Peptides against a protein of PDB entry 3VZA. Designs and how they scored, part 1

Every score and structure here is a prediction.

Target 1, 98 residues: chain A of PDB entry 3VZA
Amino acid sequence: RVERLCKSKELFEERLGLEIRRIHNEQLQFIFRHIDHKDPDKPYMFTLSINEQGDYEVTSCTPPLDCISEFQLKVRETNNFSAFIANIRKAFTALSFK
Target 2, 62 residues: chain B of PDB entry 3VZA
Amino acid sequence: AAYVTQLYYKISRIDWDYEVEPARIKGIHYGPDIAQPINMDSSHHSRCFISDYLWSLVPTAW
Structure headers, positions and changes below count from the first letter of each chain, unless a header shows other numbers.
Peptide ipSAE is a variant of ipSAE made for these designs: the mean of its two directions, with the distance scale d0 fixed at 1.0 Angstrom where the peptide's residues are scored. Compare it only between designs on the same protein; published cut-offs may not carry over.
A fold fails the geometry check if it doesn't show the stated peptide or something in it is severely misdrawn.

## One batch from the design tools (peptide; made by RFdiffusion4, then SolubleMPNN; aimed at target 1 I31; its pose is not in this set)

Design b1_p8_3_s2
Fold by OpenDDE base, seed 3:
Structure b1_p8_3_s2 (fold): chain B 98 residues (1-98), chain C 62 residues (1-62), chain A 8 residues (1-8)
Amino acid sequence: as target 1 above (98 residues)
Amino acid sequence: as target 2 above (62 residues)
Amino acid sequence: PLLPELPP
């Protein structure tokens, strides 16, 4: 079981180019790579927590995204976490072409 | 790692085939209506292409 | 520590 879980994590990290970390103050850090085809290892990342009201809150975003506040509103309204993460990756991809 | 792997599934809706050779990317994406097979030879593609392709399977509609 | 809840 432990070996399967470790392998699963490694496959997702490499194939999706997404690393997920638990960090201080009860937060999750999401690190995207494979965004810029000219610099595949360049990281694009954000951190996420649950605030005092119990809602998802983006606590940092590097590089910054103009759309991140709207996405935070959308995920609170829909609880569609998958679309939330996918739209952030799409936004980072668009930023890499500027 | 159980929590993190659960997050990956909730995000991507992908289930990997763990019994294939390392160079083969094989699995199933479970979309809202249909299941879509994944079957790629990783040696024929860049890391960025593979990631872009897999993320293209994930709906962005809210 | 508390972490974000898994989506339904």
Scores: peptide ipSAE 0.111, ipTM 0.947, DockQ to the pose 0.062
OpenDDE base, seeds 1, 2, 4, 5: peptide ipSAE 0.103, 0.108, 0.107, 0.106; ipTM 0.946, 0.947, 0.947, 0.946

Design b1_p8_3_s3
Fold by OpenDDE base, seed 4:
Structure b1_p8_3_s3 (fold): chain B 98 residues (1-98), chain C 62 residues (1-62), chain A 8 residues (1-8)
Amino acid sequence: as target 1 above (98 residues)
Amino acid sequence: as target 2 above (62 residues)
Amino acid sequence: MLLPELPP
């Protein structure tokens, strides 16, 4: 089972182009790659924490996204974490064309 | 590792087939209403195409 | 929907 868990993580990282890391101050870092077809290894990333109220809070976004604050509101309202991450990926994709 | 893999499932709703050869991307995407099979030869596509395709399976409706 | 918990 341990072997399968390791393999699962590797498959998700490569196939989705998404790395998830635990970082300092009780945060998660989400690193997207495979966004820019001309530069597949270029990272697009954001960090996420839970604030004192228990709500998701985006603590950084690189490159910055104009829509990130709205998405933070939406995920707090809907609790749809999947849509939250997918919409961020879509926004990074749109940004890569500019 | 268990926590991270659970996060990946919560995000993507994909369950991989771990018994196939590395070049074969096989699994199941569990949508809100239906389950869709994933079955593609990775050697026929770029990494970016594969990722874009898989993410296209994930609903963006809130 | 159940939200994933961030690690402490």
Scores: peptide ipSAE 0.142, ipTM 0.948, DockQ to the pose 0.058
OpenDDE base, seeds 1, 2, 3, 5: peptide ipSAE 0.129, 0.124, 0.124, 0.128; ipTM 0.947, 0.948, 0.947, 0.947

## One batch from the design tools (peptide; made by RFdiffusion4, then SolubleMPNN; aimed at target 1 H24 L28 P43 L48; its pose is not in this set)

Design b2_p21_3_s1
Fold by OpenDDE base, seed 3:
Structure b2_p21_3_s1 (fold): chain B 98 residues (1-98), chain C 62 residues (1-62), chain A 21 residues (1-21)
Amino acid sequence: as target 1 above (98 residues)
Amino acid sequence: as target 2 above (62 residues)
Amino acid sequence: SVLDLLRKIIENEPVEPVYLP
């Protein structure tokens, strides 16, 4: 089971190009790769916490996304975390074309 | 890593087939309508194409 | 829920260094 779980994580990381890290101060870091086809290893990332009210809170975004605040509002309203992550990736993809 | 893998599923709704050869990307995507199979030969595609394709399966409608 | 799952990750998963580009 442990081996399968480790393999599962690795498969998701490689295939989705998404790494999820627990970092300091009760935060998670989401790292997207495979965004820029000319530079597949270039990272696009954001950090996430849960505030005192129990709401999703984006604590950083690199590179910055002008839509990230709106997405934070939308995920709080809809609780659609899947769409939240997918829309962030779509926004990073659009940004990669400059 | 159990919680992280659960999160990946909640995000992507993809369940991988862990018994196939490493070059085979095989699984099932559980969308809102019907489940769709995933079955790709990774040697035929770039990493970026594979990721883009898999993410295209994930609805962006709120 | 995803919220509960995130809390479990934040509480139980090993702490990793912040990735910097």
Scores: peptide ipSAE 0.827, ipTM 0.968, DockQ to the pose 0.973
OpenDDE base, seeds 1, 2, 4, 5: peptide ipSAE 0.825, 0.826, 0.826, 0.826; ipTM 0.968, 0.968, 0.968, 0.968

Design b2_p21_3_s2
Fold by OpenDDE base, seed 5:
Structure b2_p21_3_s2 (fold): chain B 98 residues (1-98), chain C 62 residues (1-62), chain A 21 residues (1-21)
Amino acid sequence: as target 1 above (98 residues)
Amino acid sequence: as target 2 above (62 residues)
Amino acid sequence: SDLDLLREIIKNSPVQPLFLP
């Protein structure tokens, strides 16, 4: 089972270009790659926590996204975490073309 | 890795076929509509194209 | 729920180094 889980994680990381890390201070780090076609290894990332109120809270975003605060609001309202992540990737993609 | 793989599924709604050759990207996407197969030869595409394609399967509507 | 899963990851997963570009 552990072997299968490791393989699954690796496949998702490579194919989606998304790495998920548990980091210090009860946070998760989401690292997107394969965004910039000219530099596939260039990372686009954000960190996330669940605050004391039980709400999603983006604690950092690199590079910055103007829309990240709106997305945080939307995910709190809808609880659609999939759309949250997908929209962030879409925003990073748009940023890479600037 | 058990929890993180669950999270990947919740994000992407993709279930991979783990029994195929490494160069074959094969799985099923379970979107809001009828499930659709994924079947790509990774040697024919860039990493960025593959990722973009797979993410295009994920709805962005809130 | 997604929120519950995130809490479980945060609570039970090993801490990794922060990735810095």
Scores: peptide ipSAE 0.796, ipTM 0.966, DockQ to the pose 0.936
OpenDDE base, seeds 1, 2, 3, 4: peptide ipSAE 0.795, 0.796, 0.796, 0.794; ipTM 0.966, 0.966, 0.966, 0.966

## One batch from the design tools (peptide; aimed at target 2 L7)

Design b2_p27_4 (made by RFdiffusion4)
Pose (drawn by RFdiffusion4):
Structure b2_p27_4 (pose): chain A 98 residues (1-98), chain B 62 residues (1-62), chain P 27 residues (1-27)
Amino acid sequence: as target 1 above (98 residues)
Amino acid sequence: as target 2 above (62 residues)
Amino acid sequence: EEEEEEKEEEEEETYLKMMEKLNEDPL
């Protein structure tokens, strides 16, 4: 029951290396790990809210990505949240080699 | 708890097999077209490879 | 106590709306 739901969350967290936290001021914080193979536990994170217009809004990105504003515009246009998350992870992987 | 696991599905389109040993990464990835099985031995791979591989299943086209 | 309960209910409604938006299909 609830055990299955917790198990499912842990499997996703461990396998995708992605954690989702509900934090202050109506935000969700997405934390990617398993990005830098030399340091698997190092986090790369961004925070997101749905603004008063009902639009996706990235409210912070640590470390910064220069393409996340473009990604915000794309996700608003296409409503493709899956691709938005996948492209942010690809960007953090690339940033790690810069 | 259900709402976060539902969003993981929206993001990855993966449904896990919850009835297997912990060492097995088993599930199905869904898409526009036919669903694909996943059955990996976690002991054969690093945590990073597993994450990178699973994420490579997620399309990046907008 | 009633004002704290009303604040918690508003926060939860906002959260549910956020989750609904995040689970919408692409255009």

Design b2_p27_4_s4 (made by RFdiffusion4, then SolubleMPNN; from b2_p27_4, 14 letters changed)
Fold by OpenDDE base, seed 3:
Structure b2_p27_4_s4 (fold): chain B 98 residues (1-98), chain C 62 residues (1-62), chain A 27 residues (1-27)
Amino acid sequence: as target 1 above (98 residues)
Amino acid sequence: as target 2 above (62 residues)
Amino acid sequence: SAEEERRKKEEEEKWEKMFEKLLQEPK
């Protein structure tokens, strides 16, 4: 099972271009690649935690996204984590065209 | 690692076929009402195209 | 050590709580 889990993670990382890391202070780092077709390895990333109130909180975003605060609000309202991540990727994609 | 893999499924709703050759991207995407097979030859596409395609399967509606 | 094991368990419980939140169904 451990081998399957490792392989699963590797496949998701490569195929989705998304790496997920546990980092200190109970934060998750999401690293998107394959965003910029001119530079597929260029990372677009953000970090996420659950604050004292139990709400989603974006603790960093590089490069910065103007819409990240709105997405944070939306995910708090809907609890739709999938849409949250997908919308962030879409926003990073749009940013890469500038 | 188990939590991370669960998170990948939560995000993408994709279940991979782990028994195929590395160049074959094969799996199933579970949409709201239908399951769609994924079957791509990675040698025919760029990494960016593959990722964009897979993410296009993920709804962005809140 | 036993102390290290307790610390690791506490950290894992915190992670578990976080992931439970992320894995909840939409409202």
Scores: peptide ipSAE 0.649, ipTM 0.938, DockQ to the pose 0.835
OpenDDE base, seeds 1, 2, 4, 5: peptide ipSAE 0.648, 0.648, 0.648, 0.647; ipTM 0.938, 0.938, 0.938, 0.938

## One batch from the design tools (peptide; made by RFdiffusion4, then SolubleMPNN; aimed at target 2 Q6 Y30; its pose is not in this set)

Design b2_p29_4_s3
Fold by OpenDDE base, seed 2:
Structure b2_p29_4_s3 (fold): chain B 98 residues (1-98), chain C 62 residues (1-62), chain A 29 residues (1-29)
Amino acid sequence: as target 1 above (98 residues)
Amino acid sequence: as target 2 above (62 residues)
Amino acid sequence: RRRAERERRLAELDKVPVIELLKKILNAP
């Protein structure tokens, strides 16, 4: 099972171009790659925590997204975490063309 | 890694067939209405194209 | 049989709130 889980994680990381890390201060770091076709390894990332109230909180976003605060509100309202991540990637993709 | 892989499933709704050859991208995407198979030859596509395609399967409606 | 078991596990996973899963990740050793 451990072997399968490890392989599955690696497949997701490579195929989705999304790495998920637990970092200091009880945060998750989401690192998107494969965004810029001219520079596939260029990272686009944000960090996420669960605050004292128990809500999703974006603690950083690099490069910054003007829509990130709205997405934080939306995910709190809908609890649609899938759409949250997908919309962030979509926004990063749009930013890569500027 | 169990919880992380579960999180990937929650995000993408993709279940990989991890027993196939590395060059084969095979799995199932479980959409809200129907499940659709994924079956690609990775040697025919760039990493960016593959990622863009897979993310296109994930709905962005809240 | 293996496929049915896997689909059952995924169905059970669908019932788990994402936030609970995130908490488990954050609190894991």
Scores: peptide ipSAE 0.757, ipTM 0.961, DockQ to the pose 0.918
OpenDDE base, seeds 1, 3, 4, 5: peptide ipSAE 0.756, 0.757, 0.756, 0.756; ipTM 0.961, 0.961, 0.961, 0.961; seed 1 fails the geometry check

## One batch from the design tools (peptide; aimed at target 1 R21 I31)

Design b2_p30_3 (made by RFdiffusion4)
Pose (drawn by RFdiffusion4):
Structure b2_p30_3 (pose): chain A 98 residues (1-98), chain B 62 residues (1-62), chain P 30 residues (1-30)
Amino acid sequence: as target 1 above (98 residues)
Amino acid sequence: as target 2 above (62 residues)
Amino acid sequence: EEEEEEEEEEEEEEEEEEEELEELLHPSLP
């Protein structure tokens, strides 16, 4: 029951290396791990809210990505949240080699 | 708890097989077109490869 | 004495790194 839900969350967290936290001020924090193969536990994170117009809004990005504003505009236009998350992870992987 | 796991599905389109040994990464990836099985031995791979591979199943086209 | 000083410097660096991570990794709300 609830054990299955917790198990599912842990499997996603470990397997995708992605953790989702509900934090202060109506925000969700997405934390990617397993990005740098030399340091698998190092986190790359961004925070997101749905603003008063009902739009996706990235409220912070640590470390910063220069393409995340473009991604915000794209996710608003296409409503493709899956691609938005996938493209942010690809950007953090690339940033790790800069 | 259900709402976060539902979002993981929205993001990755993966449904896990919860009835297998912990060492097996088993599930199905869904898409526009036919669903694809996943059955990997976690002992054969690094955590990073597993994550990179699983994420490679997620389309990046907008 | 030099080895003890080096160990204390390493512990202090680790503590600073943990504090930085705690500032960046916000806990979930109840």

Design b2_p30_3_s2 (made by RFdiffusion4, then SolubleMPNN; from b2_p30_3, 11 letters changed)
Fold by OpenDDE base, seed 3:
Structure b2_p30_3_s2 (fold): chain B 98 residues (1-98), chain C 62 residues (1-62), chain A 30 residues (1-30)
Amino acid sequence: as target 1 above (98 residues)
Amino acid sequence: as target 2 above (62 residues)
Amino acid sequence: MEEKEKEEEERKKKEEEEEKLKKLLKPSLP
């Protein structure tokens, strides 16, 4: 099943244009690509941790999103992590047109 | 890591067909409604278009 | 009744997702 898992990860990374990394200080890094159609390899990134209260906390966002704090609140309320990630990508996409 | 692949599924709700050629983007999206098949020829689309399309399948309602 | 039960089930699923994410936050070993 290791082969399946590896292939699955690669397919998701390429097709969704999303790389997920486990990084230092107990954080996940999410790296979006394929956002800017004129620069498909340009990364749009954010990092996520769980704070001492057990809540989602965005520790960085590059480029910055003014809506990220609101999304953090929403995901804390709903625990809809899928919508959280999708909305971030949507926001990055909107930003790429600026 | 198994958890990362699981996370991709939790995010996207997409299950790929692993038996097809890499150029064939084939799978199933499991939304709250009826499951929808995915079947695309990647040679006909840009990487950005493909990603945008797949992400459009993911609900953004909280 | 039916709707409330469904809502509770969805909530539980979301909570499980959160717990799995928490587990993923630890960095990979070198």
Scores: peptide ipSAE 0.606, ipTM 0.933, DockQ to the pose 0.095
OpenDDE base, seeds 1, 2, 4, 5: peptide ipSAE 0.423, 0.448, 0.604, 0.602; ipTM 0.905, 0.908, 0.933, 0.932

Design b2_p30_3_s3 (made by RFdiffusion4, then SolubleMPNN; from b2_p30_3 with E1M E5R E6R E7R E8R H26L)
Fold by OpenDDE base, seed 4:
Structure b2_p30_3_s3 (fold): chain B 98 residues (1-98), chain C 62 residues (1-62), chain A 30 residues (1-30)
Amino acid sequence: as target 1 above (98 residues)
Amino acid sequence: as target 2 above (62 residues)
Amino acid sequence: MEEERRRREEEEEEEEEEEELEELLLPSLP
């Protein structure tokens, strides 16, 4: 089972181009790759936490996204975490064309 | 990092078939209405294309 | 001793990961 779970993580990381890392202060770092087809290993990342009120909070975003604050609001309203992450990836993808 | 796979499922709604060859990307995407099978030969596509395709399965509607 | 230490560290890491993931998922749970 443990071996399968490790394999699962590796499959998700490679296939989605998304690495999820635990970082200090109970935060998760989401690192997207495979965004820029000219530089597939270029990272696009943000960090996320749950604040004291129990709400999702984006604590950093690199490169910065103009829409990140709106997405934070949307995920708090809808609790659609999947759409939240997918929209961020979509925004990073759009940014990569600039 | 075993439990991170639960988060990946929460995000992507993809369940992989773990019994296939490494070059085969096989699984099921569970959308809100329809479950869609995934079955790709990774050797036929770039990493970026594969990722873009898989993410295209994930709804962005709030 | 070394194997037991390694096992303990792995279990602690998994426990920490589980806790953080559960906390993150809580707001989105129905």
Scores: peptide ipSAE 0.106, ipTM 0.879, DockQ to the pose 0.024
OpenDDE base, seeds 1, 2, 3, 5: peptide ipSAE 0.093, 0.096, 0.086, 0.100; ipTM 0.876, 0.876, 0.875, 0.877

Design b2_p30_8 (made by RFdiffusion4)
Pose (drawn by RFdiffusion4):
Structure b2_p30_8 (pose): chain A 98 residues (1-98), chain B 62 residues (1-62), chain P 30 residues (1-30)
Amino acid sequence: as target 1 above (98 residues)
Amino acid sequence: as target 2 above (62 residues)
Amino acid sequence: EEEEEEEEEEEEEKEEEQERLDKLVEEALE
């Protein structure tokens, strides 16, 4: 029951290396791990809210990505949240080699 | 708890097989077209490869 | 008794690992 739900969350967290936290001020924090193979536990994170117009809004990105504003515009246009998350992870992987 | 796991599905389109040993990464990835099985031995791979591989199943086209 | 002690040890180790990961997230935000 609830054990299955917790198990499903842990499997996703461990397998995708992605954790989602509900934090202050109506925001969700997405934390990617397993990005830098030399340091698997190092986090790369961004925070997101749905603004008063009902639009996706990235409210912070640590470390910064220069393409996340473009990604915000794209996710708003296409409503493709899955591709938005996948492209932010690809950007953090690339940033790790800069 | 259910709402976060539902979002993981929306993001990855993976449904896990919850009835297997912990060492097996088993599930199905869904897409526009036919669903694909996943059955990996976690002991054969690093945590990073597992994550990178699973994420590679997620299309990046907008 | 031995099984109970092993379960308690595993829970402590899991808690400590989560605190370590939270610390890394706090340091990344500084």

